# Peptides against a protein of PDB entry 4X86: the designs that were tried, part 68

Target 1, 56 residues: chain A of PDB entry 4X86
Amino acid sequence: EGPQLLLSEAVSRAAKAAGARPLTSPESLSRDLEAPEVQESYRQQLRSDIQKRLQE

## One batch from the design tools (peptide; made by RFdiffusion4, then SolubleMPNN)

Design b2_p27_1_s1 (from b2_p27_1, 16 letters changed)
Fold by OpenDDE base, seed 2:
Structure b2_p27_1_s1 (fold): chain B 56 residues (1-56), chain A 27 residues (1-27)
Amino acid sequence: as target 1 above (56 residues)
Amino acid sequence: DALTQQVDAYARRIVEEYLARGLLERE
């Protein structure tokens, strides 16, 4: 799986829970989330958030 | 676990951003 699949699945669940949907398709949304800049931001934020929680 | 919680939290932030940018729409 990996981070790409985890993020795509998590976003799909979160969007559904919020009553939101993509204008195109779930597959198109997944491809957008696989963009290098999105994945890099995800990786950095995930690590940062975990580190912050450990320091509290 | 901590990883799952942070993934879910980040996913919610992505949804909010994409709603603001018009990439997602509310039903």
Scores: peptide ipSAE 0.583, ipTM 0.902, DockQ to the pose 0.544
Fold by OpenDDE base, seed 3:
Structure b2_p27_1_s1 (fold): chain B 56 residues (1-56), chain A 27 residues (1-27)
Amino acid sequence: as target 1 above (56 residues)
Amino acid sequence: DALTQQVDAYARRIVEEYLARGLLERE
């Protein structure tokens, strides 16, 4: 799966683990997570954190 | 692995934010 679906799936798992669910629907949540600003922040954070760990 | 850990960590941050914003609710 692509990055968007990866994030959506990860958030779904994390929400479930926290006993939380979307107020509207899983589809609406996925759509929100597909927003450009959300995806870019996600990509940057992952890249940055992984690079930092590799340099340790 | 490292990627999975970072993905999960970020996802948990999103969940906390969305709970605060009312986009997620406790079941």
Scores: peptide ipSAE 0.565, ipTM 0.898, DockQ to the pose 0.630
Fold by OpenDDE base, seed 5:
Structure b2_p27_1_s1 (fold): chain B 56 residues (1-56), chain A 27 residues (1-27)
Amino acid sequence: as target 1 above (56 residues)
Amino acid sequence: DALTQQVDAYARRIVEEYLARGLLERE
C-alpha cells in the first residue's frame, strides 16, 4: 500500500480511538485526505520526523 | 517502527484538526 492508503487507514483508527466519526461518511474523509496539499504536508512531516528520530 | 509511529502521530493531528473544522464529530 502507498502512503495515501496508510494515512487514510491510520486516520480511521485514530478517529475511532478518539470517539469521533465523519459527519457524512468515511469515504468523504478519505477523499479529503487525498487532496494534494494534505498529501504534501503529510509527506514532508513524515520525512522530517523520521530523520529526527533516526538521529536520536 | 519509525514509519508506523509517525503515521499514527500525523493521523492524530488530522483528527484534531478535522474535529476543529467540524468534519468529524464526537460520538
Scores: peptide ipSAE 0.559, ipTM 0.895, DockQ to the pose 0.586
Fold by OpenDDE base, seed 1:
Structure b2_p27_1_s1 (fold): chain B 56 residues (1-56), chain A 27 residues (1-27)
Amino acid sequence: as target 1 above (56 residues)
Amino acid sequence: DALTQQVDAYARRIVEEYLARGLLERE
């Protein structure tokens, strides 16, 4: 098993931790986060963040 | 682990963006 990398789940956890909830339906939010362009941006930023952390 | 921490950090940034855009609201 590895870390949970599903963006929608991570955002759900982070939103709850921040005391925030969707103004739209949770399903609509999940669909937005699952869009290919959003997922690609997520992948790129995650890779960049990890690389930066490893270099620190 | 480090990967999970980075995922969570990115997710927090998304939350802040969505709060700013009015897609999320504070309870």
Scores: peptide ipSAE 0.586, ipTM 0.904, DockQ to the pose 0.653

Design b2_p27_1_s2 (from b2_p27_1, 11 letters changed)
Fold by OpenDDE base, seed 2:
Structure b2_p27_1_s2 (fold): chain B 56 residues (1-56), chain A 27 residues (1-27)
Amino acid sequence: as target 1 above (56 residues)
Amino acid sequence: SELAQLVEERARAIVEELLAEGRLELE
């Protein structure tokens, strides 16, 4: 429901849609994806994607 | 929406990376 700006939530949704699951647990994977530096990288990549689209 | 599509595309790319790394597996 709506675009997910949190990496952990976006990946969770996309993984389910692809029929993929964590080798460990959803909670363990989420913890790794919630690391501030990882989340920030995701946010920057999204911003870059948007900017590229605006330039087309 | 356009934003929703971009987010989904980015998320799917990350899922592919996690699959390649062995952090995710296909059911």
Scores: peptide ipSAE 0.708, ipTM 0.925, DockQ to the pose 0.653
Fold by OpenDDE base, seed 5:
Structure b2_p27_1_s2 (fold): chain B 56 residues (1-56), chain A 27 residues (1-27)
Amino acid sequence: as target 1 above (56 residues)
Amino acid sequence: SELAQLVEERARAIVEELLAEGRLELE
């Protein structure tokens, strides 16, 4: 419930909604998506998206 | 909310990338 600022959780929800599942396991995929640099990249992209929307 | 929509859109784009990479598969 609610928008997820965590990449791993956001992807998990989106994947389920799309009928997609990890080739290995949810835990394995989440571990990769929880890497600090990957999470930070997601946050930066999301922040950029928000800023663009605010300018409209 | 707009924030929720933005998160969903971003996450969906990432899912598409993961599908293309073979990390995710469609049921």
Scores: peptide ipSAE 0.707, ipTM 0.925, DockQ to the pose 0.706
Fold by OpenDDE base, seed 4:
Formats: sequence, structure tokens, C-alpha cells
Structure b2_p27_1_s2 (fold): chain B 56 residues (1-56), chain A 27 residues (1-27)
Amino acid sequence: as target 1 above (56 residues)
Amino acid sequence: SELAQLVEERARAIVEELLAEGRLELE
């Protein structure tokens, strides 16, 4: 429900939709995706995507 | 919404990367 601005949550949702699961554990993968620099990179990518779409 | 679509597209791309890296597997 609604767009997920947290990387870990967005990936979890997309993985389930694609029929994909972690080889380790959901918790382990989430921990990696919750790293500040990784989350920030995701946020910047989304911001860039939005800007590009607004220019179309 | 358009925002939701962009989020889903970005997340899907990341899932593809994780699959390629062997962090995710397809059921």
C-alpha cells in the first residue's frame, strides 16, 4: 500500500512480486539494505528518476 | 500513481541486480 521510500521495504515488495527470495535471510538482506549510504543512494536515484519524468 | 510506478521500477531494477549477484534466488 503506497510507495515505499525505504529501500529495504521497496526491495522486499518487489522481490515478492518477482517470486524471488533471499539466499540468506530476509533480516540479513534488510540489514545490508538499511545501511545509510545505500539508503541515501536509493533516495538520490528516486529523486533523479522523478526529475527526469517531470521533464518529459 | 506516477510516484508509485517510479518506486516499483527502481525496486525491480535493484531486484535484478541482487539476483545477478546471487543475493536473491527465483522460486
Scores: peptide ipSAE 0.709, ipTM 0.925, DockQ to the pose 0.662
Fold by OpenDDE base, seed 1:
Structure b2_p27_1_s2 (fold): chain B 56 residues (1-56), chain A 27 residues (1-27)
Amino acid sequence: as target 1 above (56 residues)
Amino acid sequence: SELAQLVEERARAIVEELLAEGRLELE
């Protein structure tokens, strides 16, 4: 659907597209990806990517 | 959209990292 600004959802979607699955469980991986600091890092990286694209 | 593409690219990069770390495996 639309762009996912949530890391856990974005990774889940991309993993499925790549034919990849968690070795443990989807829940355990999601819990790690939903950590505030991890989510924030993702947002910052995404923001940086957007800025780079705008500068092209 | 362009934004959607950027998100997918970032997400794919993270998937590659998780694969390398052994947290994800290919089916």
Scores: peptide ipSAE 0.709, ipTM 0.925, DockQ to the pose 0.691

Design b2_p27_1_s3 (from b2_p27_1, 15 letters changed)
Fold by OpenDDE base, seed 2:
Structure b2_p27_1_s3 (fold): chain B 56 residues (1-56), chain A 27 residues (1-27)
Amino acid sequence: as target 1 above (56 residues)
Amino acid sequence: SELAQLVEERARRIVEEYLARGLLERE
């Protein structure tokens, strides 16, 4: 299956892999990560990372 | 894939930031 590009999904997966959990609730964390502006910022930074790799 | 690696690296950095800010805790 293809990689998950959603910030909320990526962070959820990484947190579980690191043995980390939210201090509040999973729902509260997801709500913050699913904000459109937060997701867009993540997408832009990811795109920037890809462009840097293309220049290597 | 390389894209998957980039996603995981970025997500891991966010996790570390959230741990530092007290939004996440280690189990």
Scores: peptide ipSAE 0.582, ipTM 0.903, DockQ to the pose 0.707
Fold by OpenDDE base, seed 5:
Structure b2_p27_1_s3 (fold): chain B 56 residues (1-56), chain A 27 residues (1-27)
Amino acid sequence: as target 1 above (56 residues)
Amino acid sequence: SELAQLVEERARRIVEEYLARGLLERE
């Protein structure tokens, strides 16, 4: 399957891979990361990263 | 893919930040 571009999904996966967990709950963390402004900032940063790689 | 790698890298940096801020903890 294609890469998950949702911030909440990406962080959840990365946290699990690192053996890290939220102090509250996975659902609470996901709720925070699913905020529209947070997701949009992530998408913009990712787009910027892609642009930088294309210039290398 | 390169896109998948970028996603993983960004996510990992966020995890590290959240660990530093005490929002995540190591198991």
Scores: peptide ipSAE 0.582, ipTM 0.903, DockQ to the pose 0.680
Fold by OpenDDE base, seed 1:
Structure b2_p27_1_s3 (fold): chain B 56 residues (1-56), chain A 27 residues (1-27)
Amino acid sequence: as target 1 above (56 residues)
Amino acid sequence: SELAQLVEERARRIVEEYLARGLLERE
């Protein structure tokens, strides 16, 4: 079982770990993070990170 | 896993950005 790669899930987890909460509602933040274009941008950046690690 | 670490690191940077932009606040 691999890790979840959804931006919304990753940010939610990281925010809680940092003791951070949204100024708006959690639902509003999740909606923004679940937008297809936002998720795609995140995936591209993650892929770039993976490629960099593989080249090291 | 290494992949999980990369995800966490990326997410942490996003959280810091959102804190700086005032989209998140510290509890």
Scores: peptide ipSAE 0.580, ipTM 0.903, DockQ to the pose 0.687
Fold by OpenDDE base, seed 3:
Structure b2_p27_1_s3 (fold): chain B 56 residues (1-56), chain A 27 residues (1-27)
Amino acid sequence: as target 1 above (56 residues)
Amino acid sequence: SELAQLVEERARRIVEEYLARGLLERE
């Protein structure tokens, strides 16, 4: 239960915490968020955030 | 952890965007 690096999992957890749910289905939302280009963009942004935090 | 906080903050911003776009709804 450590840090979740998958975008789909992170958004799912955050949505639940906010009391939000998809208009379609959890499965449909996960499929969209698991698209390779979407996940890669998220990973790059997270990596950038980490690097900036290390430089502070 | 610091990493967990970064993940949560980014995910929360995405949730807010999806709520605004009508892809998510509040219960």
Scores: peptide ipSAE 0.578, ipTM 0.902, DockQ to the pose 0.730

Design b2_p27_1_s4 (from b2_p27_1, 14 letters changed)
Fold by OpenDDE base, seed 5:
Structure b2_p27_1_s4 (fold): chain B 56 residues (1-56), chain A 27 residues (1-27)
Amino acid sequence: as target 1 above (56 residues)
Amino acid sequence: SALTAAVDAAARAIVEALLAAGRLELE
């Protein structure tokens, strides 16, 4: 399971917790999550949050 | 764990961005 799949799974869980769902379809959401800028934002935020929480 | 919490936080940030962008909607 690659980073893109990790993002998809993480977003799926977080969306459910927030009461959110795809506006159109799960497939459309998957395509949205494949955008390089979205993947990079996730990677950066994840790295930052890991570092932050390791210090807490 | 720190990793689990970080993954959750990062994913929530993406969800908020997708909501703002009109790619997700609230139930």
Scores: peptide ipSAE 0.626, ipTM 0.899, DockQ to the pose 0.586
Fold by OpenDDE base, seed 1:
Structure b2_p27_1_s4 (fold): chain B 56 residues (1-56), chain A 27 residues (1-27)
Amino acid sequence: as target 1 above (56 residues)
Amino acid sequence: SALTAAVDAAARAIVEALLAAGRLELE
């Protein structure tokens, strides 16, 4: 499993918890999550959050 | 775990961004 699959699984879980759904389709969401800027945002946020949690 | 919580938080940030962009909608 690459980062894209990890992101899609994490987003799927988080979206359900938030009561959110794709505007058009799950396939459209998958394409959105493949965008390099989205992948990078996730990587940076995850890195930051891990650092924060390690300090708690 | 701390890792699980971090993954969830990062994913929630993406969800919020997608909501703001109109790619996701609330039920």
Scores: peptide ipSAE 0.626, ipTM 0.899, DockQ to the pose 0.580
Fold by OpenDDE base, seed 2:
Structure b2_p27_1_s4 (fold): chain B 56 residues (1-56), chain A 27 residues (1-27)
Amino acid sequence: as target 1 above (56 residues)
Amino acid sequence: SALTAAVDAAARAIVEALLAAGRLELE
């Protein structure tokens, strides 16, 4: 799976854990997650968090 | 693992942003 698919799966799991669901539909959410800025935000936050945790 | 925790944290941040944007709602 590529980064975009990993993002979708990770967000799905995190949303469920938080008790959150798509306002409209899962398909609409998928389209939102395909946005380059969302994927880049995820990548940057993931990279940052890994770096932080490696320091612990 | 650190990687698993990082993935979760990054995903949670996206969830928070989507909630703020009105793309997700809380049950």
Scores: peptide ipSAE 0.626, ipTM 0.899, DockQ to the pose 0.597
Fold by OpenDDE base, seed 4:
Structure b2_p27_1_s4 (fold): chain B 56 residues (1-56), chain A 27 residues (1-27)
Amino acid sequence: as target 1 above (56 residues)
Amino acid sequence: SALTAAVDAAARAIVEALLAAGRLELE
């Protein structure tokens, strides 16, 4: 399971928890999550958040 | 765990960005 798969699963769960759904379709959302800027944002956020949580 | 919490936080940030971009909508 690569980073992109982790992203899609994590976003799906987070969206559901927030009461959010794709404006068009789940398939469209999946394509959106393949965007380089989205993947990079997730990578950076995850790295930063891991560091923050580890020092708690 | 720290990892699961970090994953959740990172995912939430993406969700918020997608909401702002009009790719997600609230029910």
Scores: peptide ipSAE 0.625, ipTM 0.899, DockQ to the pose 0.594

Design b2_p27_2_s1 (from b2_p27_2, 17 letters changed)
Fold by OpenDDE base, seed 2:
Structure b2_p27_2_s1 (fold): chain B 56 residues (1-56), chain A 27 residues (1-27)
Amino acid sequence: as target 1 above (56 residues)
Amino acid sequence: MEAIERMSREELEEVLQQLQEQEQLAA
């Protein structure tokens, strides 16, 4: 329920729903997506999207 | 983004608050 605050979890759920499978293992993909700089970018984007929605 | 469009205003505000708390913990 609701958007995941962690990019790794968001991608995993999206991939499952779309029937998409990465070339690398889920664990390897999650490891890459859990990188601090990547997660921070996701957090900022999520915040921006929510703020824009609240302004509509 | 699709999930955000389906959320209520109250839910959006709750998630925004969670993000702000996370930012404070990371600082």
Scores: peptide ipSAE 0.406, ipTM 0.851, DockQ to the pose 0.833
Fold by OpenDDE base, seed 3:
Structure b2_p27_2_s1 (fold): chain B 56 residues (1-56), chain A 27 residues (1-27)
Amino acid sequence: as target 1 above (56 residues)
Amino acid sequence: MEAIERMSREELEEVLQQLQEQEQLAA
């Protein structure tokens, strides 16, 4: 539906849409993507992109 | 970014609100 607030879910959805399978296990990938610093960076970028779109 | 381009203004504002609420709870 809408954009995922969690990076891990966003990546999973993108991979599924592309019919792609990661080389590493989905569990390992999710673990890495759920790291606090990685998730925070994603959240900040998502917020920035949305704010820019709203200003158009 | 692609998902954002397809979203309505209302949907964008709703997601932005959710992000801000998340930030508030984390503070």
Scores: peptide ipSAE 0.400, ipTM 0.847, DockQ to the pose 0.812
Fold by OpenDDE base, seed 5:
Structure b2_p27_2_s1 (fold): chain B 56 residues (1-56), chain A 27 residues (1-27)
Amino acid sequence: as target 1 above (56 residues)
Amino acid sequence: MEAIERMSREELEEVLQQLQEQEQLAA
């Protein structure tokens, strides 16, 4: 439905939609994407994108 | 990005609120 607030889930959804599978395990990928600094960067980008949309 | 383009103004504001709440918890 709407945008995922968690990067790990957003990536998982995107991968599924694209029919793409990582060479590494899904758990390994999720672990990296769940790192606080990575999630924070995603949150900031998501916020920025939403704010830009609201200004259109 | 794609999902954002399909959202209403109200929905966008709701997500912003959720992001702000998450930020406050992480602070």
Scores: peptide ipSAE 0.402, ipTM 0.849, DockQ to the pose 0.810
Fold by OpenDDE base, seed 4:
Structure b2_p27_2_s1 (fold): chain B 56 residues (1-56), chain A 27 residues (1-27)
Amino acid sequence: as target 1 above (56 residues)
Amino acid sequence: MEAIERMSREELEEVLQQLQEQEQLAA
């Protein structure tokens, strides 16, 4: 329901939906995904996608 | 993108507002 604003949550949700299991531990993956620069990139992409959708 | 495509215009604007507010605070 709606887009996740946190990349870590978005990835977890996607992985669960796909039945995918990461080779790295969920904790390690979450740590990497929660890095500020990674989260910022996700935020920017999310903003861009929303803006494009609003233009349609 | 998939979740965004299913959202209403109002919902999209609300999320966009949240992102912009977050950006303003981080700037």
Scores: peptide ipSAE 0.396, ipTM 0.848, DockQ to the pose 0.698

Design b2_p27_2_s3 (from b2_p27_2, 18 letters changed)
Fold by OpenDDE base, seed 1:
Order: structure tokens, then C-alpha cells, then sequence
Structure b2_p27_2_s3 (fold): chain B 56 residues (1-56), chain A 27 residues (1-27)
């Protein structure tokens, strides 16, 4: 799988686990993931949030 | 994100693994 697909799957998993819809629409998310700089920032934020949750 | 707070430890770890794969693929 490519980087874009891996990140989208991670976000989808998080949304499904919460029983909630993603904050960003699928179309908007896909568009954001087309830009490498946005994709990296999103990945870092997601990782940070997860790590903080695991440390609680 | 609100979704992160609702996830179990197992679910969080699964997402982290996927993020790790993404990082490895970029390098």
C-alpha cells in the first residue's frame, strides 16, 4: 500500500472505533492527503494524539 | 481528536502500527 492509503486507513480505523464520522469528509481528507506536507502534518498529529492517550 | 479518546488500547496500537508502516515506506 502507498503512504496515502495507509494514512487513510488509519483515520478510517479511528473513526469506526469511536462510532463516529471523521472530522474531515472523505473527499476533503483525500484532497489533503494529495499534498505531502499536509499528509505529514496530519500523520504527526494523529501519532501525537494516540501516544498521549496511551500515556494516560 | 474525539475518535482517539473512544478507542481501546488495542485499537490505538493497531493505528500506531499502520502509521509506522507509513513512516517506513516514506524512508
Amino acid sequence: as target 1 above (56 residues)
Amino acid sequence: MEAIRAMSREQLEAVLQQLQELEEQRR
Scores: peptide ipSAE 0.261, ipTM 0.785, DockQ to the pose 0.317; fails the geometry check
Fold by OpenDDE base, seed 2:
Structure b2_p27_2_s3 (fold): chain B 56 residues (1-56), chain A 27 residues (1-27)
Amino acid sequence: as target 1 above (56 residues)
Amino acid sequence: MEAIRAMSREQLEAVLQQLQELEEQRR
């Protein structure tokens, strides 16, 4: 799988696990992820949020 | 993200694993 698809799958999995939709719609997320710098920033923030939650 | 607060530890770890896989592919 390509990097864009892997990130979108991670977000979709998180949303499904929480029983809710992600804050960003799938089409909007895909659009944001077209830019590499935005994709990386989003991945880092998602990782950071998860790690912080695991430490609580 | 609000969704993160609603997930169990197991679910969070599963998502984290996918992010790690993405990081490995980008290296």
Scores: peptide ipSAE 0.260, ipTM 0.784, DockQ to the pose 0.324
Fold by OpenDDE base, seed 4:
Structure b2_p27_2_s3 (fold): chain B 56 residues (1-56), chain A 27 residues (1-27)
Amino acid sequence: as target 1 above (56 residues)
Amino acid sequence: MEAIRAMSREQLEAVLQQLQELEEQRR
């Protein structure tokens, strides 16, 4: 699977593990990953942003 | 990213865990 599918699957698994439906559309994350050249950077930024959000 | 703001704390923690799993798989 490509990076886009891996990330979408990660989000889906995370939602399932949390016992809840995603509050965001999977398409929102997928759209940000449409450009292959930024997929890795996006993944890293996503991680960073999540960490920052958790520290609020 | 707006997607982050639209997620619950529990979802964010779960996504973070899954991202870490993906990173480990890529190494």
Scores: peptide ipSAE 0.210, ipTM 0.753, DockQ to the pose 0.282
Fold by OpenDDE base, seed 5:
Structure b2_p27_2_s3 (fold): chain B 56 residues (1-56), chain A 27 residues (1-27)
Amino acid sequence: as target 1 above (56 residues)
Amino acid sequence: MEAIRAMSREQLEAVLQQLQELEEQRR
């Protein structure tokens, strides 16, 4: 699987688990992920947020 | 960020696994 699909799946899993739609639509996310720098920054931020939650 | 607060530890770990796979592909 490619980078866009893997990250999209991660975000979709999070949204589904919360019982809500993500703040950004799948289409908007896909568009943002076309830029490698945005994709990496988003991945890192998501990872950081999850790690912080797990440490609470 | 908001969705993360509503997730269980198991669900959070599943998302981390997806992110890990993405990191490994970029290595």
Scores: peptide ipSAE 0.294, ipTM 0.800, DockQ to the pose 0.313; fails the geometry check

Design b2_p27_3_s1 (from b2_p27_3, 8 letters changed)
Fold by OpenDDE base, seed 5:
Structure b2_p27_3_s1 (fold): chain B 56 residues (1-56), chain A 27 residues (1-27)
Amino acid sequence: as target 1 above (56 residues)
Amino acid sequence: SAEDQELRELISQLTPEQLAELTAKYG
Protein backbone atom coordinates (compact mmCIF):
# COMPACT_ATOMS: atom_id res chain seq x y z
CA GLU B 1 0.00 0.00 0.00
CA GLY B 2 1.30 3.39 -0.99
CA PRO B 3 0.84 6.62 0.90
CA GLN B 4 -2.65 8.08 0.78
CA LEU B 5 -2.86 11.41 -0.99
CA LEU B 6 -4.99 14.30 0.10
CA LEU B 7 -7.81 15.03 -2.30
CA SER B 8 -6.22 18.28 -3.38
CA GLU B 9 -2.99 16.56 -4.25
CA ALA B 10 -4.74 13.77 -6.10
CA VAL B 11 -6.76 16.23 -8.16
CA SER B 12 -3.67 18.22 -9.01
CA ARG B 13 -1.89 15.09 -10.14
CA ALA B 14 -4.83 14.04 -12.26
CA ALA B 15 -5.05 17.42 -13.94
CA LYS B 16 -1.38 17.34 -14.78
CA ALA B 17 -1.63 13.83 -16.17
CA ALA B 18 -4.62 14.78 -18.30
CA GLY B 19 -2.83 17.81 -19.68
CA ALA B 20 -5.57 20.19 -18.63
CA ARG B 21 -6.43 22.11 -15.50
CA PRO B 22 -9.73 21.31 -13.83
CA LEU B 23 -12.44 23.93 -13.71
CA THR B 24 -12.46 23.61 -9.93
CA SER B 25 -9.23 24.00 -8.03
CA PRO B 26 -8.12 20.94 -6.10
CA GLU B 27 -8.31 22.95 -2.91
CA SER B 28 -11.90 23.96 -3.55
CA LEU B 29 -12.97 20.39 -4.16
CA SER B 30 -11.22 19.24 -1.00
CA ARG B 31 -12.95 21.97 0.95
CA ASP B 32 -16.32 20.79 -0.30
CA LEU B 33 -15.65 17.28 0.96
CA GLU B 34 -14.34 18.35 4.33
CA ALA B 35 -16.72 21.18 5.16
CA PRO B 36 -19.46 19.97 7.51
CA GLU B 37 -21.86 22.67 6.34
CA VAL B 38 -21.96 21.27 2.81
CA GLN B 39 -25.29 19.64 2.07
CA GLU B 40 -25.37 15.88 2.40
CA SER B 41 -27.05 15.58 -0.99
CA TYR B 42 -23.99 17.08 -2.66
CA ARG B 43 -21.67 14.70 -0.87
CA GLN B 44 -23.86 11.77 -1.82
CA GLN B 45 -23.89 12.80 -5.46
CA LEU B 46 -20.11 13.03 -5.49
CA ARG B 47 -19.85 9.60 -3.91
CA SER B 48 -22.22 8.19 -6.51
CA ASP B 49 -20.21 9.65 -9.37
CA ILE B 50 -17.01 8.20 -7.99
CA GLN B 51 -18.57 4.78 -7.60
CA LYS B 52 -19.91 4.86 -11.15
CA ARG B 53 -16.46 5.54 -12.53
CA LEU B 54 -14.94 2.77 -10.46
CA GLN B 55 -17.44 0.41 -12.07
CA GLU B 56 -16.50 1.40 -15.62
CA SER A 1 -15.07 12.26 9.55
CA ALA A 2 -15.48 8.62 8.69
CA GLU A 3 -17.54 9.60 5.66
CA ASP A 4 -14.84 11.96 4.46
CA GLN A 5 -12.29 9.22 4.82
CA GLU A 6 -14.43 6.87 2.76
CA LEU A 7 -14.60 9.40 -0.05
CA ARG A 8 -10.85 9.81 0.02
CA GLU A 9 -10.41 6.06 -0.19
CA LEU A 10 -12.69 5.89 -3.22
CA ILE A 11 -10.88 8.75 -4.92
CA SER A 12 -7.55 7.04 -4.36
CA GLN A 13 -8.74 4.20 -6.59
CA LEU A 14 -9.49 6.43 -9.58
CA THR A 15 -7.18 6.81 -12.55
CA PRO A 16 -5.78 10.27 -13.21
CA GLU A 17 -8.15 10.65 -16.15
CA GLN A 18 -11.20 9.70 -14.09
CA LEU A 19 -10.25 12.11 -11.35
CA ALA A 20 -9.78 14.90 -13.86
CA GLU A 21 -13.25 14.26 -15.25
CA LEU A 22 -14.79 14.46 -11.80
CA THR A 23 -12.98 17.67 -11.03
CA ALA A 24 -14.25 19.21 -14.23
CA LYS A 25 -17.81 18.13 -13.51
CA TYR A 26 -17.85 19.69 -10.06
CA GLY A 27 -16.02 22.84 -11.10
Scores: peptide ipSAE 0.174, ipTM 0.762, DockQ to the pose 0.281; fails the geometry check
Fold by OpenDDE base, seed 4:
Structure b2_p27_3_s1 (fold): chain B 56 residues (1-56), chain A 27 residues (1-27)
Amino acid sequence: as target 1 above (56 residues)
Amino acid sequence: SAEDQELRELISQLTPEQLAELTAKYG
């Protein structure tokens, strides 16, 4: 709920910025993901998913 | 941290389409 929502919102903002207006930066996204509300396990999963996509 | 820096580097390499896929998964 809380942690998942924060994570999804951060990713969503990054997607929007990349596709159109630079509303956020990779650094801003990372900062959001570093928020204490987000569980480390979710952050690690996201990192893993990113790595997989970069390898495609 | 080193871990956070690594994450930032990975995110910076993503295309808009890849970001959209992640949004769909976690959204």
Scores: peptide ipSAE 0.186, ipTM 0.764, DockQ to the pose 0.272
Fold by OpenDDE base, seed 3:
Structure b2_p27_3_s1 (fold): chain B 56 residues (1-56), chain A 27 residues (1-27)
Amino acid sequence: as target 1 above (56 residues)
Amino acid sequence: SAEDQELRELISQLTPEQLAELTAKYG
């Protein structure tokens, strides 16, 4: 089913889902995060950024 | 994986504003 999405695109979808115009679902985000093309270093950086924001 | 599940749980806790910031950084 088409080309795989990058983790950055999954983050964008999550933002749309939580915003005033929800265009995606949590299930769609989960699928994108499991994409094999996503580098582990990128995932680790994203996790770090999320954790920092949750501590604000 | 367990790591994937952790990311999903963390993302689900973010506000729309925080998600927008992440989109701006990584998009």
Scores: peptide ipSAE 0.170, ipTM 0.758, DockQ to the pose 0.287
Fold by OpenDDE base, seed 1:
Structure b2_p27_3_s1 (fold): chain B 56 residues (1-56), chain A 27 residues (1-27)
Amino acid sequence: as target 1 above (56 residues)
Amino acid sequence: SAEDQELRELISQLTPEQLAELTAKYG
């Protein structure tokens, strides 16, 4: 959906959608995060952060 | 890929509060 988002923008959009209107979906977020132009190191860091939070 | 599937599974489990925390870090 539209241009590919940077990792930070994708995360922000997901949070906004969860708290207000569903401006994006998990599928859309995943697509953006999986885009080949997204730096792998950023994606790996985000994954690590998510895993830690889910284990709290 | 398996890696992509893992990411999708993790994202689907996030609560709004957890998303907000991530936004604070990356936003």
Scores: peptide ipSAE 0.170, ipTM 0.758, DockQ to the pose 0.261

Design b2_p27_3_s2 (from b2_p27_3, 7 letters changed)
Fold by OpenDDE base, seed 3:
Structure b2_p27_3_s2 (fold): chain B 56 residues (1-56), chain A 27 residues (1-27)
Amino acid sequence: as target 1 above (56 residues)
Amino acid sequence: SAEDQELRELISQLTPEQLAELTEKYG
């Protein structure tokens, strides 16, 4: 197997998938976002940042 | 969780440029 991915790594993979050829499936991203080692405060900050960008 | 689902849905709506910005900030 291997080490668990962090939320930051999931975001990076999503960006690569969108900007180039898909490298990470939506299912894989979802799994990474649900990783228990990710701090809740970090997840909340990411959500806030995403929401702000969607309002542009 | 419901929170996880919301986050996934939000990410799916981002443009490639917005995703790149997030990568720069969090990556």
Scores: peptide ipSAE 0.171, ipTM 0.761, DockQ to the pose 0.281
Fold by OpenDDE base, seed 4:
Structure b2_p27_3_s2 (fold): chain B 56 residues (1-56), chain A 27 residues (1-27)
Amino acid sequence: as target 1 above (56 residues)
Amino acid sequence: SAEDQELRELISQLTPEQLAELTEKYG
């Protein structure tokens, strides 16, 4: 198994590699994905988008 | 949660450019 990455770390690495900074901090994005009060539909959509990109 | 762990596993497979695109969309 590969190393486990936290969402915040992954977002930070992506921003550096792409030369672009996200409008929302990596910490805020991680909070949105991990907070139980966030709508499940939002989390599911994000997962779907990730899966689609992995198929490219 | 287990679901959050699965999401992290998926994210770990993305390229930096793919992650950047998702960050702009959902960030």
Scores: peptide ipSAE 0.157, ipTM 0.753, DockQ to the pose 0.281; fails the geometry check
Fold by OpenDDE base, seed 1:
Structure b2_p27_3_s2 (fold): chain B 56 residues (1-56), chain A 27 residues (1-27)
Amino acid sequence: as target 1 above (56 residues)
Amino acid sequence: SAEDQELRELISQLTPEQLAELTEKYG
């Protein structure tokens, strides 16, 4: 089941684990995710990339 | 939205390393 994480939380956790800051702020990524009208193709590609990684 | 929630659930299943890779790719 696991905890429900927001994109901003996930990004922050990833950055902390890797010891490196992302090029784009968590807030910017969250905005992209929540505004499909702005970046639909981006959202779709992100979804695809996530699914591919979960299959590894 | 429901779609946004699905993405968040997928993200929550990634390892920190996987998340870092994705973050850098889309950053």
Scores: peptide ipSAE 0.155, ipTM 0.747, DockQ to the pose 0.300
Fold by OpenDDE base, seed 5:
Structure b2_p27_3_s2 (fold): chain B 56 residues (1-56), chain A 27 residues (1-27)
Amino acid sequence: as target 1 above (56 residues)
Amino acid sequence: SAEDQELRELISQLTPEQLAELTEKYG
């Protein structure tokens, strides 16, 4: 049980961890992304950006 | 939700560099 993070905070934490720590697990990220403070429109925009990058 | 699950799966496929780019945009 820890503090729930906003979507942007979850992404930032995962990115930082990629350099010096194991990547944030999908389970941990899932918990953060489900935080009630995360706006649906923000999540949808993030999905779009992720999809574009994965299609490179 | 189904959308949440999709996001999690997509993020898990990102490279560290791609994730860093997203951090710059949304962080």
Scores: peptide ipSAE 0.180, ipTM 0.765, DockQ to the pose 0.282; fails the geometry check

